Peptides against a protein of PDB entry 3KDP. Designs and how they scored, part 203

Target 1, 230 residues: chain A of PDB entry 3KDP
Amino acid sequence: PFLIFIIANIPLPLGTVTILCIDLGTDMVPAISLAYEQAESDIMKRQPRNPKTDKLVNEQLISMAYGQIGMIQALGGFFTYFVILAENGFLPIHLLGLRVNWDDRWINDVEDSYGQQWTYEQRKIVEFTCHTPFFVTIVVVQWADLVICKTRRNSVFQQGMKNKILIFGLFEETALAAFLSYCPGMGVALRMYPLKPTWWFCAFPYSLLIFVYDEVRKLIIRRRPGGWVE

## One batch from the design tools (peptide; made by RFdiffusion4, then SolubleMPNN)

Design b2_p27_3_s2 (from b2_p27_3, 19 letters changed)
Fold by OpenDDE base, seed 2:
Structure b2_p27_3_s2 (fold): chain B 230 residues (1-230), chain A 27 residues (1-27)
Amino acid sequence: as target 1 above (230 residues)
Amino acid sequence: SKKEELLELIKKILEARQAFLERIARE
């Protein structure tokens, strides 16, 4: 998100502090839960042909998988961001390069895509309105991510939801999202305004997308062992 | 210059995060 913010010079989709909260508060418990998941039997039973090469390949595959999932996750967040801004009169194409004027407190006549002028305060309200749903979108997408990441090759349907710690992690993550979204003072502390309940559902298509992506990926791995999609 | 510094910082953070995730995935 931050890279796109800088490269495209768009209004800040998610605050730096909020990103840190995701990294330190949201991802930790789920990550720990995954560490306690039983290793896949196929991974444990596989004797490395060449320990050096196979280790390197495995690390590359893990990195690629996390990178791909991260891209889908970011896409979901940005989708929500663009939808909210579009509903407020700012079409995606108009946002390109707008950051300079957007963040300038002395400019109070920034025009939206329809010619409406926005004061600095109004712009910041809209910006902060985007932060919460972006965060929630990440959480909802992470539901699918956490469920699929417990396995590398096996389908979710094959392994099932056996890790109670993972379930607890999902609950904790959701509770944190609710807290940050609805607790009084978060607008000031984290620049996250309260979220309309309907925005929770905006992320669901992307959660489904990640789920489908992972199942397809795993299917390909099962059918074509040693492929680049591992 | 400030933009480049920020980009570099973000890159470092992302790399650190990725390394952390990879470490967890290997354990």
Scores: peptide ipSAE 0.016, ipTM 0.331, DockQ to the pose 0.023
Fold by OpenDDE base, seed 3:
Structure b2_p27_3_s2 (fold): chain B 230 residues (1-230), chain A 27 residues (1-27)
Amino acid sequence: as target 1 above (230 residues)
Amino acid sequence: SKKEELLELIKKILEARQAFLERIARE
């Protein structure tokens, strides 16, 4: 998200503090889950660990978790961002290169796509209104990520939701999202304004996409062990 | 200062969570 902000020179879609909350809060659970899965796999194999093979597996897992899934998460967040700004009169094309004037507190007549002038305060309100739903979108997409990270090869339907760690992770992420979205003072402290409950549902298609993608991937792995998709 | 306090609180919650998850994983 931050890279697109710099490259496209658009208004900031996600605050730095929120990014830190994602990196420290939400990304830790998948990492722990993967670490336990590897430990369980190692216990079951009871064979000496091959450091080269394990490194390759780890790099591949990291690439899948942070590369592919991360890109889908970012796309979901940006979709929400563009929808909110469009609803407030700023079409995506108009946002390109707008950051310089957007962030200038002395310019109080920035025009939207329909010729409406926006003060600095009004612009910051709409910007901060985007931060919360972007974050929530990431959290909702991460629900799917947590579920798929439970097993490398087996379907979620085969192992079920018996892992208390996974369930706790889902509840904790949801509780954190609710706290940051609705707790008084978060607008001032974290630049996250309250979110309409309807925006929670906007992320579900992306969560479903990740889930379907991973189930298909796992299905391919089960049918062709040792393939390139592992 | 309030931002730092909040970040520290979040960090403590996350640490407590991690410790709790590790305990559950050992059971």
Scores: peptide ipSAE 0.020, ipTM 0.451, DockQ to the pose 0.043; fails the geometry check
Fold by OpenDDE base, seed 1:
Structure b2_p27_3_s2 (fold): chain B 230 residues (1-230), chain A 27 residues (1-27)
Amino acid sequence: as target 1 above (230 residues)
Amino acid sequence: SKKEELLELIKKILEARQAFLERIARE
């Protein structure tokens, strides 16, 4: 998100606080949950031909998969960001290069895509209004990520949700998202303004995309055991 | 104020995180 922020010079889509919430509040428990997840039997059955090289290959493949998932997460967040700003009169193309004026507290006549002028305060409100939905979007997308990380080869539908720790992690991050989104004072304290419940649904297409991606990946693995996709 | 304290704490955490990431990147 920050890379796009820097490159495109758009208003900040994800605040510092939201980053912290993701890293410390959202990712920590899920990571712990995954650490205690039992490996699939299929993973355990296949002895590495060469422990050094095969381990490395597997690590690279996993890293690549996580990277791809991360990109999907980012896309989901940005989608939500752009939708919110568009609803407030700022079309995506108009946001390009707007950061300098956006962040200048002395400019109180920044125009949106429809010629409406926005004060600094108004701009900051809408910016902070984006932070929470962005965070929530990440959380929702992470649901899929966490679930798919439970399995390497088997479908989510085949394995089910058996890990109580994982379920707890999902609950915790969701609860945190709800807390940050709806608790009074979060706008002032954390620059996370309240979120309309409808914004939770903005993430679902991307969550679904991750599920589909993983299921397709797993399907390929099942059809071609030992392939590079594994 | 508590807000300032929180912001300072956040800043410190972010700095620590950045330092950690930089350390990992050097390995």
Scores: peptide ipSAE 0.009, ipTM 0.323, DockQ to the pose 0.027
Fold by OpenDDE base, seed 5:
Formats: sequence, structure tokens, C-alpha cells
Structure b2_p27_3_s2 (fold): chain B 230 residues (1-230), chain A 27 residues (1-27)
Amino acid sequence: as target 1 above (230 residues)
Amino acid sequence: SKKEELLELIKKILEARQAFLERIARE
């Protein structure tokens, strides 16, 4: 998200606090779940442990979790960001290159896509309005991520929801999201303004995408063991 | 100042969460 902010010169989609919450809060749970899954898989393997194979599998799992799923999460966050800004009069194409003027406190006549002028204060309110939904979007997408990380090869429908780490992660992420979104003073303290409940659903298509992606991947792995998709 | 305090609080919560999850993962 930060790289896109710099490259595209768009208004800041994600605050430092939200980045911290994602990095330390949300991304940690998938990592632990993957580590737990590996340990569980190793316990279930009756055959002698091959350290080389186990290392390779772990590297692949890490690559999947932090690379591919992370990309989908970022896309979900940006989607929410663009939707909110569009609803406030700023179409995505208009945001490109707008950062310089957007962040300039002395420019109080920045025009939106419809010719409405926005003061610095108004722009910052809209920007901060995006921070919370972006974070919440990541959390909602992380729900899917946590579920899919429960198993390496089996369908999530076969494994069920018995993983204590997963359940705790889902609860904790949701609680954190609710706290940051609705606790009074978060707008001033963390630049995270209250979120309309409808925005929680904005991420659902991306959560579904993650589920579909993972199920397809697992299906391919089951049908073609040793393939490049592992 | 209030922001920093809140960030520190969040950090502590996240650290506690990590410790808890690690403990569960070992059980």
C-alpha cells in the first residue's frame, strides 16, 4: 500500500497505525497458523523426517502467505479505498498525481471529479475516513486467510473450524477492528474515523476470491502432486 | 502524546496476543 502511495502519488490510503496493526496484529496469526500446521503435519507423518523437504515446503507456504494472499489483501484494501473516495467525489483516475496538492495545507481549492472544491481539512477528513475501512477490509480478508491457512492440502470444508489458533485469531482481529472503528476518539488519536457497518461487507468479494483461489490451488495439488502450484 | 500512549497500548496488546498464540501453538 505504501509503495502504491508513493508510485501513484495518491492520497495516503493506509495510516502508520493501521500498518502497524496489520503487520503485528493480523499477519502474525497466519504465520503462527502455518507454523502450527507444519508441526501438525509433521506429527501425522509416520515416515522419517526429511529436513530438506520440510524446509522447502515451509518456504513455499511462507511465499504463498506473504506473497499471493498479501496481494489479494492489498487489492481488497485499495478497492475499498477507491470506492470511498469515489463516493466522496474523487474518481480513481483523478487521484493519480493528486497527492502533492492533497497534502498541501495551503491549497484549499482542490477540485474533485465533479468540480467541487475541497479545503485541506475536508480532504484530510476524507483521507482519514479511508484508513479505517482499509484496515477493516484487511481484517475481513484475513478471515479467509486464516481459514485457508488451517490446512495445506485439504479443503477447508473437510477440516472444519476446530483450530483454536484460528478461532482466537478471528475473534481478536474482529475485536480489534471493532475497537479501532467505533471507539470514541480514534479519529483524533489514530486518524481512524468511525466506519459505517456496510463497509464491513466491501471486502467479502475478496474473501471469496481467496477461498476460491485456495480451493483451486489445493485441488490442483491433490490432482497433480509435485506440481509447481504447491 | 495521547496517540503515542495509545500506540504503546496497542503494541502491548499485540505482544500479549503473540505470546498467547505462541503458547497455544506449543500445546
Scores: peptide ipSAE 0.021, ipTM 0.438, DockQ to the pose 0.041; fails the geometry check

Design b2_p27_3_s3 (from b2_p27_3, 21 letters changed)
Fold by OpenDDE base, seed 5:
Structure b2_p27_3_s3 (fold): chain B 230 residues (1-230), chain A 27 residues (1-27)
Amino acid sequence: as target 1 above (230 residues)
Amino acid sequence: DEKEKLEKLIKEILEKRKKFLEEIKAK
């Protein structure tokens, strides 16, 4: 998100504090869940044929898969960001290069895509309005990621949700998202302004995309053992 | 309540935006 902010010169979609909350609050429990996955999971149970070469290749392939999931996750966040800004009159194309004027507190006449002028305060309110739903979108997409990470080869529907730590992780990150979104004072403390309940559903297509991606990947692995997508 | 203040401000901005868009569409 920060790299895109710099490269595209768009208003900041997610603050440093929210990123920290993701790293400490949402990613830690999932990581622990993966480490303590049940014996029914094929992630740790699959013995390498050649311990020296196959382990390294497998780690690289897993890293690539999670990298792709991370890209889909980021796309979901940015989608939510662009939708909110569009609802407030800023179309995606208009946001490109707007950062310099957007962040200048002395410019109070920044025009949106429809010619409406926005004060600095108004712009910052709408910017901060994006922080919460971006964060929530990440959490909702992580639901799918957490569910699919339970196995590398088996379908989620075959493996089921038996890991109590995983279920706890899903609950914890959802509770954190709800707390940050709806607790009084979070807008001032974390620059996470109020979120409409409808924004929770904005990420669902991307969660579905991750599920489809993973199921297709796993299907290919099952049909072609040792393939490049493994 | 700071949250209520922020919600009010957002609502005011959105209402202003809606009105502006309606005015443009009416022309």
Scores: peptide ipSAE 0.052, ipTM 0.611, DockQ to the pose 0.016
Fold by OpenDDE base, seed 2:
Structure b2_p27_3_s3 (fold): chain B 230 residues (1-230), chain A 27 residues (1-27)
Amino acid sequence: as target 1 above (230 residues)
Amino acid sequence: DEKEKLEKLIKEILEKRKKFLEEIKAK
């Protein structure tokens, strides 16, 4: 997912250290939780313990944890990034290819989409303003992603939140997000400026959308087994 | 230089993730 920044050559929405914190700190516990998640009760009830099927389920859960979740998280982060930059005068189209000039310390007249000139210092402040919200957005989106990945076919409402490890992981990543966002010195150490409380809610509509979409998808799968939506 | 550092870091992360996945599959 971070390859998109390299391909699009846009200003970095997230610092390298923060990326490491996400990958090593927030994703590990949830991924382990998913790896040890019991096969869905419906899958286990329908097929005798076929070692091949159980392996396939585990491989799918792992693939979701490291693939699909990562992609959706990145999309959520990018959404927040583009919203913040757009609010500061940089439309998404204008950001394409802008990184070269953005990162040049000697260029102090980078124009936004409205013709306003931005100094290097101003640009970096805006960039660093994106780091914390981007990270928090990933965490908030991850809440929904982890919940939906718990089940393949069953609704979350049917199976419930019985995985204590998953719940613990959700609290841990939330606590980490709060720590990184509000602990004194993190702004300097990680270039994560303090997050306004309003930015916590920026990801909620997106998380809700993903949740609703996944529930609808699962409903369709239940009604039409063997469809391409699986 | 910063781009190269980022690319290197991403590569390292992906390699670590791959290794982790392989370890889980081997269990």
Scores: peptide ipSAE 0.000, ipTM 0.224, DockQ to the pose 0.024
Fold by OpenDDE base, seed 1:
Structure b2_p27_3_s3 (fold): chain B 230 residues (1-230), chain A 27 residues (1-27)
Amino acid sequence: as target 1 above (230 residues)
Amino acid sequence: DEKEKLEKLIKEILEKRKKFLEEIKAK
């Protein structure tokens, strides 16, 4: 998210404090949950032909998979961001390069894609309105990530949701998202303004996309062991 | 109280924006 922000020079979709909350809150519990799930994972059950080389290959494959999932998460967040801004009159193309004027408190007549002028305060409210949905989108997409990470080869439907720790992680992550989104003072403290419940559903297509992606990936792995898609 | 003020403000902005967009679409 931060890299795209720098490259595209768009208004900031997610604040630094919110990023810290993600790293410390939403990523930690899932990581712990996944650590417990690794013991039951087919990754550990695979007899290494060569423990040194196979471990490195597996680590690379895992890293690639997490990188791909992370990319999809970011895309989901940005989709939500662009939808909100578009609904408020800022089309994605218009946002490119707008950061300088957007962040200038002395410019109170920044025009949107339809010629409406926005004060600095109004712009910041819209910007901060994006922070919460962006965060929530990441959380919802992470639900899929946590579920799919239970196994590398088997379908989620085959493996099931037996790990209580994983379920707890999902619950905790969701509770944190709800707390940050709806607790009084979070808008001022974290620049996470109140979220309409409807925006929770904005992430669902991307969550589904991750499920489909993972199922297809696993299917390919099962059909073509040792392929590039692992 | 602060949350309610923010919610109200956001709602007002969004409603104004919605009306504006509708007016633009009607032209």
Scores: peptide ipSAE 0.065, ipTM 0.623, DockQ to the pose 0.017; fails the geometry check
Fold by OpenDDE base, seed 4:
Structure b2_p27_3_s3 (fold): chain B 230 residues (1-230), chain A 27 residues (1-27)
Amino acid sequence: as target 1 above (230 residues)
Amino acid sequence: DEKEKLEKLIKEILEKRKKFLEEIKAK
């Protein structure tokens, strides 16, 4: 998120402290939970066909779990960010290159996409309003990501949720999100203003999409063992 | 409540935007 902020020169979608909370509070426990997850029943029952191919498969699973998932989470967060800013009069195209004027406290007449002028205070309120939903969106998307990472070939419905640590991780990250979103003083301390409960559902379409995508992928793997989709 | 204050403030900003857009449409 911070890299995109610099590259696109857009208003900061997520505060540095919030990013730290994601890394330490939401990502660490899930990563540990995956390490303690019992090997997938179908993986355990299969004899290693070729150590080289099995290594490649494991690397692919890791890449999917950490690399691709991270990108999808970021996309979900940015989607929410752009939706909120658009709702407040700043279309995505207008945000490109706006950072310099946006962060300048001496400019109190920054125009939105509709020509309305925004004071520095008003802009910062909108910016900080985006921080919380961005974070919450990442957490909600991560729910689906963590669930799908439990299995390689079997559906979540077949394997179930046996890892108590994973469940704890889901609870912990949700509790953290709720704390950061609704605890008094977080708007000042972490630049995360309270959000409407409805924004928790903004990420659900993305979570569902990821879930469906993964289930379809797994279905293909089951129907075509040894395919490139593994 | 900080949430209520924020919601009120956002509502005020959005109302100003609405008025501004109406003024533009009236021209």
Scores: peptide ipSAE 0.069, ipTM 0.631, DockQ to the pose 0.014

Design b2_p27_3_s4 (from b2_p27_3, 21 letters changed)
Fold by OpenDDE base, seed 1:
Structure b2_p27_3_s4 (fold): chain B 230 residues (1-230), chain A 27 residues (1-27)
Amino acid sequence: as target 1 above (230 residues)
Amino acid sequence: EEKEKLLKKIKEILEKKREFLKRIEEE
């Protein structure tokens, strides 16, 4: 997300504080939950025939999967960002290169896609309004990520939702998202303005996309063991 | 003319949103 911000020179989609909340709050407990589940599953696995080569292959595959999922998460966040800005008069194409003027406090007549002038203060309110939905989008997409990552090869339908730690992680990140989104004073303290409940659903298509992607990937792996997708 | 009416309506909606956001900032 930060790289796209730099490359596209768009208004900041996610504030530093919000990023910290993701890294320290929403990512930590789920990661721990997954680590426990993986450790438990690995204890049951037979030793690899060649620990060195098989470990390297597994690490590459895991890194690739996480990288792909991370890209989908970022796309979901940016989608939400663009929708919010579009609803406030800034179409995606108009945002390209706008950052310089957007962040200039002395420019109070930045025009949107419809010729409306926006003061610096008004622009910053809209910018900060994007932080909460972006954060919530990441959390909602992480629901799918946590569910799919519990098993490497088995479908969620085969394994089921038996891990209590994973369920706790899902609850914790959702509770944190709700707290940050709706607790009074968070708009001032964290620049996370209250979010309409409807925005929680904006991420659902991407959550579904990740779920479908992983199920298809796992299906391919099961049908073609040793393929490039594994 | 229809385009102008649409643009006017969009501007009115956006202005209401700005006012709403401003109120949130003041709270």
Scores: peptide ipSAE 0.174, ipTM 0.770, DockQ to the pose 0.014
Fold by OpenDDE base, seed 4:
Structure b2_p27_3_s4 (fold): chain B 230 residues (1-230), chain A 27 residues (1-27)
Amino acid sequence: as target 1 above (230 residues)
Amino acid sequence: EEKEKLLKKIKEILEKKREFLKRIEEE
């Protein structure tokens, strides 16, 4: 998010403190939970054809898959950001290059895509209104990510949800997201204004996309053992 | 004409939102 903020010169979609909450608060416990996940049965039973090359290839493919999932997560967050700003009169194209004027407190007549003028304070309210749903979107998408990361070949339906620590991690992540989103004072403390409950659902298409992507990937792996998709 | 009507409606909605934001700013 911060890189896109710099490159595109758009209003900041996610605050630095919120990013830290994701990295330390939401990602750490789930990541630890994966260490306690039972090894996938097919991974444990399948002997590598070439221990040196196949290990390297598998690591590269796993890294690529995680990279792709991360891109989908980012797209989900930015989608939510653009939707909120569009609902407040700022179309995505209009946001490009707007940062300089947006962050200037001395400019109180920044125009939206429809010619409405916005004061600095009004713009900051809208900006901070984007922080919370961006964060929530990431959390909701992470639900899917955490579930699919349990397996490499088997479907989620085949492997099941056996890791209690993972379930706890999902709960903790969700509880933290709810706390940060709705606790009084978070707007001042973390620049995270409360959001409508409906915004929790805006990420679901992206979660579904991740699930579909992963299940298709796994299906290809099952049908073509030793293929480039493993 | 339909585009103009739509734009007018959007502007009305946005104005209501701005009024709401002003109220929040005053709190």
Scores: peptide ipSAE 0.154, ipTM 0.758, DockQ to the pose 0.014
Fold by OpenDDE base, seed 5:
Structure b2_p27_3_s4 (fold): chain B 230 residues (1-230), chain A 27 residues (1-27)
Amino acid sequence: as target 1 above (230 residues)
Amino acid sequence: EEKEKLLKKIKEILEKKREFLKRIEEE
C-alpha cells in the first residue's frame, strides 16, 4: 500500500492506526493458526522427503503463493479505496498526483473530478473514511487466506473446517473489525470512521478470487505432482 | 441531454456528500 501511495502520489489509503491493528490484531492469530496447522499436517503426512531439495522448493512455493495472495489482498484494499473516493467525487485517474495538494492544509479548494472544491478538513475526513473500509477489506480477504492456508494439497472441501484455532482466528479478526468499525468513539480515537455494512461486501469478490485461485493451484498440484506449480 | 442530466445528478449527490462531510467536521 505504501509503495503505491508513494509511486502514484495518491492520498494515503491506509493509516498508521489501521496498520497497527492489522499487525497486532488481525495477523497474530492467523499466523499462530497457520503455524499449528503446518506442524500438524507436516507431522502426520511427511514421508521421508529429501530434506535439501524439497525444502527449497517448498519455501519458494510458499513465498510465491503468499506473494500472490498478498497482491490480491492489496488489490482488494485499493479497489475499496477507489470506490469510496469515487463515491465522494474523486475518480481514480484524478487521484494520480493529487497527494501534494491533498496534504497541503493551506489549499482549501482542491477540485474533485466534477469540479467540486474540497477543504483540507473535508479531504482528511474522506481519507480517514477510507481507512476503515481498507482494513475491513483486508480482514475479509484474510478469511479466504486463512481458509486456503489450512491445507497445502487438499481442497478445503476435503479437509473441512476442523481446525478450532483457525475458526477462532476468523471470529477474532471479524469481531475486531466490527468493533473498530462500529464502536462509538473510534472515529475520534483512531480516525476510523464507521463503515456502512455494504462495504464489507466489496471485498467478497477478492476473497472469492483468492479461494478460487488456491483451489485451482491445489488442483494442479494434485494432478501434476512434481510440476512447476508446486 | 442524457449526459447533462447525469452530470446534474452527480453534482447533486456530491453536494449532499459535501454537506455530510461538513457535518462530520463540525462534530
Scores: peptide ipSAE 0.030, ipTM 0.576, DockQ to the pose 0.014
Fold by OpenDDE base, seed 2:
Structure b2_p27_3_s4 (fold): chain B 230 residues (1-230), chain A 27 residues (1-27)
Amino acid sequence: as target 1 above (230 residues)
Amino acid sequence: EEKEKLLKKIKEILEKKREFLKRIEEE
């Protein structure tokens, strides 16, 4: 997310503190839950071939899975960011290269895509309005990603929600998201303005799409083992 | 003052989470 921000020179979609909360507060428990579940599933399915190679392969697979999940989460967050900014008059194309003027305190006449002028204070309010929904979107998308990653080949409907650690992680993430979104003072402390409940639902279509995509992917893998989709 | 209190609470939550994770790694 931060790299895209730098490369695209767009207004900051996530605050530094929010990023830290994601990395330390949101991603770690799910990561552990997935590591445990993968270890259990691999132990159950694979005859112990070579413990050294299997451990390395598992670590690499886990790393790749987390990297992919993180990218999908970032895409969901950016989608929400662009939607919010578009609703406030800033189309995605207009945001490209706008950062320099956006962050300049002395420029109080930054024009949106419709010619409306925005003061520095107004721009920062909109920017900070994006932080909370971006974070919440990551959490909501992560629900789907965690459920998806629970099984490599089997449908989620076949294995069910048996991992207590995963369930705990989901609740912890949700509780953290709710706390950061609605606790008084978070707007001042973390520059995360309170989230309208409706914004929680903005991530659901994306989560559903990911879920459907992965179920289709798994279905294809089951029908064609060893294909390029794996 | 409110900001400091909030930061303290976040730190406490993060520390508790770290401790929990350490326990899981040791099991």
Scores: peptide ipSAE 0.000, ipTM 0.204, DockQ to the pose 0.040; fails the geometry check

